# Peptides against a protein of PDB entry 8HF1, part 29

Target 1, 320 residues: chain A of PDB entry 8HF1
Amino acid sequence: NVMLYATKPTEVMVSFPHQEQVLTVTRLISAEIEKFYVSLDLMNIGVQPIRRSKSLQCLRDPSKKSFVKQLFNDFLYQMKEYGIYAASIAIISLIVEFDIKRRQAETLSVKLMHRTALTLCEKIRHLLVQKLQDMTYDDDDDNVNTEEVIMNFSTPKVQRFLMSLKVSFADKDPKDICCLVFVERRYTCKCIYGLLLNYIQSTPELRNVLTPQFMVGRNNISPDFESVLERKWQKSAIQQFRDGNANLMICSSVLEEGIDVQACNHVFILDPVKTFNMYVQSKGRARTTEAKFVLFTADKEREKTIQQIYQYRKAHNDIA

## One batch from the design tools (peptide; aimed at target 1 S164)

Design b2_p15_8_s3 (made by RFdiffusion4, then SolubleMPNN; from b2_p15_8, 7 letters changed)
Fold by OpenDDE base, seed 1:
Structure b2_p15_8_s3 (fold): chain B 320 residues (1-320), chain A 15 residues (1-15)
Amino acid sequence: as target 1 above (320 residues)
Amino acid sequence: FVRLPNVVEYIPIPE
C-alpha cells in the first residue's frame, strides 16, 4: 500500500530515428563470431559434471558452450542496439569473463575453448578500436573517448540518451540529482556505465555534476569469485547512491522491492518496457514532486509504445 | 551513425 500515495511522475517520451549501422567492421565481427560458433560446435570438451547448484537459472550447459555463445550473442546485441563505441567497452567485459573462465577451467579442452574465445575477443577489440581511431589524429587509445567519437559511433537511442542527460543535468547541483537508468541486460549495464564515465569526463558541463554507478541484478547468485566481487560492488554502489556520493544509478533489473533506494527525480528507461512489473516498479522509483519517467522509443514505434503505456496504466488502475 | 542535433524534446505521454 505505500506505493499508492506517491505523486505520479510525469511520463515523457524521447524519440529517435531508426538507423541501422552499415559498417564493414560490424559485418566482419559478425562473420568472425559465426566462424567461431562452427569451430566451437566441433570442439570436443567432454560432458562437464553438472554441479547441482539448486538454482534453476544457471543454464545447465554441461558443455559450457551455450554460455560462450550467450556472451557473444549479448555482445552482438549491444553492438546493434548501442553502437560500436558501446561495443568497444562491452568486449572488455567478455575478455575479463573468458580470462576468468580460462583460469578456472577444470580440463585442458575447456581451457582451450575459453582461450580461443578470448583470442577472438582481442581481435574484435582491435577491430573496434581501430575503427574508433579512424576519427582521431592520434593512435592513442585514450583519444577515442571524446564526446565526438562517442556520439558518432553511438546509436540514435544512445545519442538521445546522452543529450537527455546533458540537457537535464548540465550545471546543476549534484545533490539535487537522483537518477535511475534501466537497461534490460546485465552486460548492457556495465557497457553503458563505461560509456557514461567516458562521456561525462569528456563533457565539462557534466564532469562535476554526474557521478554514475551501476547495479547488476542479484538473481545470478553464481557462488563463484566473480559473484562475490559483484556482490561487493553492488553493495558499495547502492551505498554510494544512498549517501549521495553517486547520483546516477544504472540498473539491469528493476531494483528488487526490498532495495530501499531514495525517491528519484529522473527515471530513464533506455530499453523497451517488456513487462507490467518492470513498468510499475521502475515508474514507482520516480517519486519526487517533479519526477520524470522518460521512455526512449524509435519514431516508428512511438504509437505502439504509447498504447503499451496506456495498457499498463489501465492495468495499474484496475489493481489499485 | 548520423550525428543527431544536440536537441532533445521530451514529448509528454497524454493521460
Scores: peptide ipSAE 0.483, ipTM 0.940, DockQ to the pose 0.820
OpenDDE base, seeds 2, 3, 4, 5: peptide ipSAE 0.472, 0.320, 0.334, 0.468; ipTM 0.937, 0.817, 0.828, 0.938

Design b2_p15_8_s4 (made by RFdiffusion4, then SolubleMPNN; from b2_p15_8, 7 letters changed)
Fold by OpenDDE base, seed 2:
Structure b2_p15_8_s4 (fold): chain B 320 residues (1-320), chain A 15 residues (1-15)
Amino acid sequence: as target 1 above (320 residues)
Amino acid sequence: MVRLPDVVEYIPIPD
């Protein structure tokens, strides 16, 4: 019996303009990734041994071409949904991941595949950083991490999210803040975490107020060294959030898997609520008095979002 | 220069 304690959070919506600003740089990056996919399909990497987990599930072998394509597809999604600034953070995660896989490669062909992917990531990073520098007079990479650059190179959704954080938490006591930020995708947690670190550091009113952490769901990937490290990081991040050393947690569907976090006073849903379970579980974390449940929606989808929330409320009341 | 709105409007979702 999950006693859904009956504290109904205040449900609010923040709308943002749907601006598909297709910048020339985003088109160039997308075209370079598409060209890379054609080259990747032509690469002979041989038959890789199917590492079966102890659970007989065919593990997605992280050495396979499909996994490389998944990482770049997730990057393209982040660039589209969160903007160029978020993409500049997301590409670093790909660089780290491909460098690790390049070093762990058991075959020369797999090593070459990850090297080629890494070279593309470095080219993409350069294109993104160069575009961020268009607003800076100084050639110093550190000058791209200003509030102004972050805001101008973020999507309207991310702009409204950052403004919502500033309005909600400026000059507050860190102890009074327990905030969850839900995102759809696992990789978005790391990207939004990196963006928030830079935004908080560049925003005086949020310095020493917000301390972000992120949770990444259990990869159904093999208990390889990476999964142990990710599990250790996840445990540490949860502990920091429980101890109050972090007061903002970025998470995906991880909380659906039974991670118990404390009662929160703010829950932000950055991405669309796609499932009833996500709605109930995320809303069920906003359990303090005067807790806020904040949804972000495109102006075009406002009515659809409201109707979806009414359907979820009805379904929740029919089960309660 | 993207004119950011000065205020984020929180729209209550009616009951």
Scores: peptide ipSAE 0.325, ipTM 0.828, DockQ to the pose 0.695
OpenDDE base, seeds 1, 3, 4, 5: peptide ipSAE 0.320, 0.296, 0.309, 0.303; ipTM 0.825, 0.812, 0.825, 0.822

## One batch from the design tools (peptide; aimed at target 1 M151 N152 V167)

Design b2_p16_1 (made by RFdiffusion4)
Pose (drawn by RFdiffusion4):
Structure b2_p16_1 (pose): chain A 320 residues (1-320), chain P 16 residues (1-16)
Amino acid sequence: as target 1 above (320 residues)
Amino acid sequence: EEIPELDLPPLPDSKV
């Protein structure tokens, strides 16, 4: 009876070769951000509330410097984990966030700090577009070139995930498919969403089948990439997915709990599984029959992750 | 039980 309304989806793996080498432009951007941090640390903005540790044992920077550093560090993480083009999208979200803070800002000193951060972010955007541009010698067709650069300017993890995404839904009806993708970090959702938008508008077979939509938790990141203060579109993403308008969801541990959704055909956990409860809930989200469940881990982490999953399965069996 | 892998094409070689 439970299997009538409940389903044990087939759980499968997608391993990918994990490499440690990085590109030189990554070193250059790291040096540029380090120079910016060193300069900003001494910004000496108008006196701010003292921010100490959780236990007050060690000091902390003012909340605003902490916020700027956090955003930059998130951008660097997105670049380290998901390739150059992932950074190319993420830098636009940083531009939008710094523009919004400039609008919200309430002092000349803080405003100046945010404006200069915007300037550096735009320099970084031009740097990313520059390396992306210095590969058009391969060919001139920007669509297949976009597909090719995405396959080449991405980590094996990103290449493998997008490969599995293409192969799983090559020419199926958009109506027939209902899938979710889970990622860990907040701005990674928007970043990878924008990457999927480019890839959907980069391939002929997937162009009219997949509809990517992303949503995150609190401290709601901006939904657009336009910097126009107001937008005309009003319909929400969750309501879209419930209404079938969107079929590809990009969320980060937000939809895993509580949020009712129709039974979904596929679930892709882009970032490695960490918590037993979250594993159980994410698997349960693939509530439809013949549901497919997908995981991505590094080759080096294969034994550890498989052993962890066995621990989980045995724990399920034990509890039952 | 064992955990299977999904059948997929190999990854292309990187140019960078």

Design b2_p16_1_s1 (made by RFdiffusion4, then SolubleMPNN; from b2_p16_1 with D13E)
Fold by OpenDDE base, seed 2:
Structure b2_p16_1_s1 (fold): chain B 320 residues (1-320), chain A 16 residues (1-16)
Amino acid sequence: as target 1 above (320 residues)
Amino acid sequence: EEIPELDLPPLPESKV
């Protein structure tokens, strides 16, 4: 039920310069991943038993190599789109995943493959942390979580996002805030959540004002592939947001899957709106009289984004 | 209706 509430949120734009953080460390990391892909293609892991679960329409590559490449490609995307600071958090998720897969490996060859991937992730983590420390006078790992370090090692998109949160929510009552943040990818929810925890803790004006949570969409992959822990986390996060114990929820395209979250006064769309359904569903969560729907766009794509939003507004009014 | 831009301070200069 797209409840067409009569109160349309105010749509607001945030532009940012399309500048990729071209650092030597990002080039080095990309080159190390490319070298790893060459070595991975040469690895003989043998034929793995295809556990045919009835619902896996996707032929999992019997080599499991495609999944390893997918995780590193998702990491490279996060480093590019959100910056080095977000990448330092994103790499931890890869470390955890490859360590689990290494322990669950049915063959020595698969175990060695995941061990090699894990060793690369630890090298990448060290390179990222070392680069974050270049701005700190103290070698203490805790000093990399400052507002200054987070801002300097984030892309212009993330910088404008953090500034938008500070301007929108500084010194407000936590009870008056109900905020959704939409991102495109599942793994982006986790790294932006970790980034926001550190940013809020380092920003006095947001400390005790914003309490973030994250919710990852149920992968259309069978409920059997979601860990029991991930399902428990999702239920807990949704409940905390409903109870007002969390007032900012980071979501991937989860609303398309019929997860009912409460009416919000702020909706931030951090990544480009790719579909009319995403536009209607995300905008349809901003239901208060003073609700804001904030769109992020690169300066070069601003005109195209505005035209697309006008088309979506027209199409939505023709259905209403 | 034109989509307004959010009034935000300038981006910090990169120190790196």
Scores: peptide ipSAE 0.456, ipTM 0.921, DockQ to the pose 0.789
OpenDDE base, seeds 1, 3, 4, 5: peptide ipSAE 0.448, 0.450, 0.450, 0.454; ipTM 0.917, 0.916, 0.918, 0.918

Design b2_p16_1_s2 (made by RFdiffusion4, then SolubleMPNN; from b2_p16_1 with P4K D13E)
Fold by OpenDDE base, seed 4:
Structure b2_p16_1_s2 (fold): chain B 320 residues (1-320), chain A 16 residues (1-16)
Amino acid sequence: as target 1 above (320 residues)
Amino acid sequence: EEIKELDLPPLPESKV
């Protein structure tokens, strides 16, 4: 039980300015998704044959329209919370998912729905990549994956996160690093993983220091939606982190699943700590001597965040 | 113990 260990990691805060990146491109993308939702609601998908998928959630949306909307809403969240660069990676995950669903479609109407969603994702990808290229003055340097581009097209939260990694881990021995990064959403794990791969590759001080992996929580939706590939990948990622072949692991709600991760010397909480259980479980992974527990907060929410952490500390001490 | 703030370099100027 993680609660039984009197872990006293050093709690550290990182503040960031709450700047809404109000770019014309983000407004355009949001408007295109809203237009697509209107079109999607008008699509007649018919009654799908009741496949005996006993998963209660497949029974709730016989049209699969809610799942399409969920993926785009998750994308809009990534774009808002992490920025345009992160969104350019997040959209690729939607393209892959909609192409799989298009190929698996049992009816022409479902196939057309996923094809229309895929066409929108390709348009969004083009708009994002074009905006990332606005910083490349030389037509010959199509490299949108530089440290400068990543930093300029990321939210202040992500900028401070990347700076925190650079300051914490520059030129260190990779064997001395065991880092967890907690995020709220499953799709954020993949997005931040892709961003970190590109950032680490473009940052000389980190290139041979950090090897990231991610863990995706179980699909609460159905064990049937966990592709055999996703389950194999999850087992491989956990094993690589246990073997020290990866030293940074991005996690979501993995703590609720009882996945035992090794004792870490760094725990980063990139998204807000919403529950006492999340606080205790995530902090309980920072078990080494001199372990750090790093919290990210908007400047406007700094005092509220500090008070919430002091309340959680008190509550944890009252039960320990 | 008080929660300390991590000393970080300034944010890059927005070029966009």
Scores: peptide ipSAE 0.451, ipTM 0.922, DockQ to the pose 0.793
OpenDDE base, seeds 1, 2, 3, 5: peptide ipSAE 0.427, 0.435, 0.423, 0.427; ipTM 0.915, 0.919, 0.913, 0.917

Design b2_p16_1_s3 (made by RFdiffusion4, then SolubleMPNN; from b2_p16_1 with D13P)
Fold by OpenDDE base, seed 2:
Structure b2_p16_1_s3 (fold): chain B 320 residues (1-320), chain A 16 residues (1-16)
Amino acid sequence: as target 1 above (320 residues)
Amino acid sequence: EEIPELDLPPLPPSKV
């Protein structure tokens, strides 16, 4: 019962400027995805058998056009919300997913659809990597993973997040850190994890201090359709965080009731708090006396965010 | 109680 231990973590805010400037490369990538959607709508993939779960719920067959569009829409969201550097990591996850589906395709038409999607992902990856290389003198792919490149090609939200980690955890003992990072979307967990691995490795003050891990919430999609690999990864990630082998966990707001993670001393809310339940559940993980609950907000939404948090505080105190 | 802002260094100037 998360409600019973009203630990009063210190609530802290981090403001960031709204990024209104769309780079030419992001416009080009968006236009290439839109052209691909037109081509995808014209593709005849035949009638795919509706894979019904045991619960008779019509699962969106992962071989369908709608799932391909969902992955690219989630990529476009990550590129917009987290920046070009995060997008360069996110696109690799699409490449892996479409390659798996291309190999698992039972029909030539579905195989061709995933091949076309994969070819677009490779083009997008090339455009992103070339843009990251604009700050590097050397054509070596390893040079794009510097603190400077990560910071320059991240959104103001991500820049402020990385600065907040550096200020909060520089030169601390790893054993004294138990940090949660909440993000809105499932796919963002893996993207921000990859970004943090590279940032921590490029930042000497954090390299031996922070060990990140990520946990993807269980989709309400029946446990039968989660890959055995994803379930094994989730169990391993949770165990590493419990054993102290990881001290920073990135998770989506869809943490189902019942992932018992340890009492944390830091909780970062990277994306907007959309519900009272999200506020109570995330804040209820900050259980130490000196625990910090850090909220990220755009400057334009600062006043609205503060008012919403005061309403949630009041509602929480009226129930406690 | 007001929510304090975390003291952070200024954002680096955009080089792009």
Scores: peptide ipSAE 0.466, ipTM 0.925, DockQ to the pose 0.782
OpenDDE base, seeds 1, 3, 4, 5: peptide ipSAE 0.453, 0.458, 0.412, 0.462; ipTM 0.920, 0.919, 0.915, 0.922; seed 4 fails the geometry check

Design b2_p16_1_s4 (made by RFdiffusion4, then SolubleMPNN; from b2_p16_1 with D7E D13P)
Fold by OpenDDE base, seed 3:
Structure b2_p16_1_s4 (fold): chain B 320 residues (1-320), chain A 16 residues (1-16)
Amino acid sequence: as target 1 above (320 residues)
Amino acid sequence: EEIPELELPPLPPSKV
């Protein structure tokens, strides 16, 4: 019985300064969203009573308003955690979602609500793009996707992440790279994917080296609400990564559901490790002899992060 | 074992 000693990955930290860069544009956007929430609370969205619930409380469909607020709260989180450049990509996903919901609206009141949300998203998009253009001499939308603009309008976390990719992978053979990037939220996967596409295209040392893909966790909500398109995308993205047609995969909780991904040589944890299961499952994908497990932490949270990783190491060794 | 820090270039100066 050759005990294949599973080579333990080297754990590495990347520290970043916790700078709350509160720009004027981020304050304006937050204030416009808060004004919209006041207006949204005043909207009468009468839902036809679902047959079975005896309680008269069914007059408002809190689910439709709650979903709109959730998307804007997730956008505000992404703008704070990843920066203005990432927010300019994230807002496009809200525009697409609200346009779909507007078209699917069964009532005029619900259609108007999604239209008002869409109008706010277009205003936010304009404010973000205008701020990105402050560094460009030409009014051309393509000029906002430079390495310099991406780096300048990203948070210190994202700047250190992009630098870590450049240092780790510059001028390497794409076949020798198998990289996972873990993020907390499903919408962050798509946002960071769009940011990485533009960054890789603008960075000569990475353009022919990294081919990114993304996977979003299955909705813990009924698989019936997952679009056929999202399920097809996930299967295609996994297959491209298995076939080596993609060498960097951005994931949320996808691996918690037992999606078998190949052994990787790099695992980046961009967001804080919140659970022991996430630690074990993500680290367990770094299986090559020289595999690196890279953790991102704010300088202020560095000691707490180190102590948490030591607790997880101990707990893992006590089970093994 | 102590967790090593990844050596990275300095952050670009904020122009904003």
Scores: peptide ipSAE 0.453, ipTM 0.916, DockQ to the pose 0.783
OpenDDE base, seeds 1, 2, 4, 5: peptide ipSAE 0.372, 0.440, 0.452, 0.442; ipTM 0.899, 0.918, 0.918, 0.915; seed 1 fails the geometry check

Design b2_p16_2 (made by RFdiffusion4)
Pose (drawn by RFdiffusion4):
Structure b2_p16_2 (pose): chain A 320 residues (1-320), chain P 16 residues (1-16)
Amino acid sequence: as target 1 above (320 residues)
Amino acid sequence: ETYPLVSEEVHFEEIP
């Protein structure tokens, strides 16, 4: 009876070769951000509330410097984890966030700090577009060139995930497919969402089948990439997915709990599984029959992750 | 400079 309304989806793996080498432009951008941090640390904005540790044992920077560093560190993480083009999208989210803070800002000193941060972010955007541009010697067709650069300017993890996404839904009806993708970090959702948008508008077979939509939790990141203060579109993403308008969901541990959704055909956990409860809930989200469940881990982490999953399965058996 | 490519084949491995 439970299997009538419940389903044990087939759980599969997608291993990918994990490499440690990085590109030189990554070193250059790291140096540029380090120079910016060193300069900003001494910004000496108008006196701010003292921010100490959780236990007050060690001091902390003012909340605003912490916010700027946090955003820059998130951008660096997105670059380290998902390739150059992921950073190319994520830098636009940083531009939008710094422009919103400029608008919300309430002092000349803080405003100046945010404006200069915006300037550096735009310089970084131009740097990313520059490396992305210095590969058009391969060919001139920007669509297949977009596909090719995405396959080449991305970590094996990103290549492999997008490869599995293409192969799983090559020419199926958009109506027939209902899939979710889970990622860990906040701005990674928007970054990877923009990457999928580009790839959907980069391939002929996937162009009219997949509809990517992303939503995140609180501290709601901006939904657009336009910096126009107001937008005309009003319909929400969760209501879209419930209504079938969107079929590809990019969320980060938000939809895993509570949020009712129709039974989904596929679930892709882009970032490695960490918690037993979250594993159980994410698997349960693939509530439809013949549901397919997908995981991505590094080759080096294969034994550890498989052993962890056995621990989970055995724990499910033990509890039962 | 570029990231290396992966094979186009996708293998869906089941866990026992």

Design b2_p16_2_s1 (made by RFdiffusion4, then SolubleMPNN; from b2_p16_2, 7 letters changed)
Fold by OpenDDE base, seed 1:
Structure b2_p16_2_s1 (fold): chain B 320 residues (1-320), chain A 16 residues (1-16)
Amino acid sequence: as target 1 above (320 residues)
Amino acid sequence: ETYPRISDKVEYIEIP
């Protein structure tokens, strides 16, 4: 048993300025969602029959109202953390989910609830797209996908992340790149993926260099909510990443123990490392000789981030 | 109204 001393990755911190400014459009959207929550609480959807075979998650929300609120809360988080551009992509995922739930509704009251949520998502989408168009001369949706629009409508965190990718990977051989990007929330994977696709397409130096994919961790809790399409997508994305057809993978912090992902030369932690397990699992993927483990932090949180990393390093060395 | 555009300079700080 040659304990191959896994070369410890170089741990690097990249800072971004703290965002204090809340855009007027984000306040309007938040207020519309809050009004919707009041209306949602007044909706009589009746007692939904607990089907014995439904996953624990369906048992937790017999009213289905909590799930609707969760999706909007996740959207609000993405809009806050990643900005208007990412939110314009994130809202599409809500539209798809609510349309599916509307079609699957067993009662008229539940169908109406999901229809009302869908109408709100469409309104939010229009507000976001209209805001992105403030920088475009043409009302064409394709004109909102420029590098300039992406940067100006992304939070400092996302701007710094995109710049870090550009600096790290501009004009490199795609075969020499094996990059993981870790995000906290499942829904963030898809919106950051969509943002990266548009950014790479708008950035000549990254065209044909970066091929992104995303992986949403298997929700062990609800195999029933994972569409057959999502499971196929995950398998395809992992396979493309293994085969080198994709060289950047966006993952939620729930890389389940046992997804055999190849040794990566870059691991980006876009969101704060909240747990020791996340630290060990994410860092443990940076296994090449020149591997970099890159942490994104707000300038105000630099010291706290460093101290947290030292605590995690100590704890890791005491167990290893 | 946009987000503040940050500098293109990426500072990599090695955590010792």
Scores: peptide ipSAE 0.682, ipTM 0.972, DockQ to the pose 0.773
OpenDDE base, seeds 2, 3, 4, 5: peptide ipSAE 0.678, 0.666, 0.671, 0.679; ipTM 0.971, 0.970, 0.971, 0.971

Design b2_p16_2_s2 (made by RFdiffusion4, then SolubleMPNN; from b2_p16_2 with L5R H11V F12Y)
Fold by OpenDDE base, seed 1:
Structure b2_p16_2_s2 (fold): chain B 320 residues (1-320), chain A 16 residues (1-16)
Amino acid sequence: as target 1 above (320 residues)
Amino acid sequence: ETYPRVSEEVVYEEIP
């Protein structure tokens, strides 16, 4: 009986200082979004006729206002948790989404609502880019993607994450790397992907070592609402990761969807582990010899994080 | 105005 001792990954924690400082630009952006919510609540977009077209999404938000607020709330979360640099990438996803929704608008009132949201996103983008340029002497747009700008405009959590990647993977063989990065929210995958592309390009020791991809979880509600483009992207990203053409995958709830990914040697949990299922599923991907399961925690939450991991370990052992 | 820079030293603390 060769008990294939499934080598339990080494569970490690990386602490970061709690971010109490709120930048002036972040306060300004938050205030502009709050003003927009007041204006949005006053907008009369009428009762949208439930066109019998098969899209269950039209049934969930007949006012389309809740979806607009959700996108801005997700942006505010990303700006708070990851910083101004990540927010400058995250705002592009909102711009794209609101432009699509503006073009698809069936009524003038809905079109105007999405146009107003888009105008706010462009204002936010300009405020963010202008702030990133405060460290650049040259007005050339290309100079905002340096390691220094990324690090100075990222939260302590993101700084520790990037440093952890550099220390873990500098000058390694790309074939020896199989890394997962778990994030809580769907839009964070794209934001952190864009940040990592720029960081890797600015970091010589990681150039040609790390090739990132991202996967957005399938909308559990209906595969019919995922754009054909999003489904193609997911399939392509998973295949690239399986083929070794990508060695770092950023994902959210991917594991709940039965996506089979290979055994990984590194699993990074960038956001707090909120559920037992997330713990078991993410840890269960760290299956190689000497695999690491890396948690990021604020210094103030260190003890709480350790206790939560002990509870999850106990619960996992009781089921096994 | 920027975020505070963390130390370059990354400590991996093993959870016992």
Scores: peptide ipSAE 0.661, ipTM 0.968, DockQ to the pose 0.795
OpenDDE base, seeds 2, 3, 4, 5: peptide ipSAE 0.658, 0.654, 0.651, 0.661; ipTM 0.967, 0.966, 0.967, 0.967

Design b2_p16_2_s3 (made by RFdiffusion4, then SolubleMPNN; from b2_p16_2, 6 letters changed)
Fold by OpenDDE base, seed 2:
Structure b2_p16_2_s3 (fold): chain B 320 residues (1-320), chain A 16 residues (1-16)
Amino acid sequence: as target 1 above (320 residues)
Amino acid sequence: ERYPLVSSEVVYERLP
């Protein structure tokens, strides 16, 4: 039962200029991934034993190649949508995942495949970090996490989002803040979380104001595939947000699964609202009297966004 | 080569 509480948050839109320009470094990285896919298709990793569990069959690509391609495709999406800075964080998640898979490899061929993927991730990381260092005078790796570097190497969407957070929460009492940030994809939660940690740490007005957490959706994948560690971390993150030890939660479509999150005063929709359910559920979390529901849209998609929200609002009022 | 910087002014447009 989606309790259709008739919440009337203030619905606002923040526009950003559409990013048409593709940076040279992003083209180079995309070309390296494409070359890797050609090499990956030529790799003979043998037939992987189909583990007898029917629930396991749908997710274990017998070749394990599809999963490797999925991770790089997810990375390419993050780099395109959020920019080079976000990509520098996202690539670390791939490095960790491929290192784990390399260590867990049952065959030398699978181990080699994950090693080759890892080597590509290390090359991509170097290209990204080198590009972030173009704004640093000192070769010290620690200086890439400034507000200036984050802003200059983030897409206009992310820049506008960060500015919106700064304007909304600068020098506020952290107890008065209960913020949700919705993103389309589960892997974006970790990427935007890492970006926000660095941005908040580099922004004095936010450093003691915002404490972010993220929530990764349970894949409809058998609970047997979620690491015990990931499940423990999700429970801890939700509990910290409930206890007020975290006041900003980054989430994907996970809230559709009935996770009881507190009434929030701010809901940010970073990515386009693609479904009526996402609109109703995200808006339904903005329950305080002064609650704000903030949408981000490219200028070129502004009218389309307004019309889509109007249709969803009408449909919601017809059901409520 | 960098992304274009957006205006520091954040405009909140109220949806009708």
Scores: peptide ipSAE 0.645, ipTM 0.965, DockQ to the pose 0.790
OpenDDE base, seeds 1, 3, 4, 5: peptide ipSAE 0.641, 0.639, 0.644, 0.638; ipTM 0.965, 0.965, 0.965, 0.965

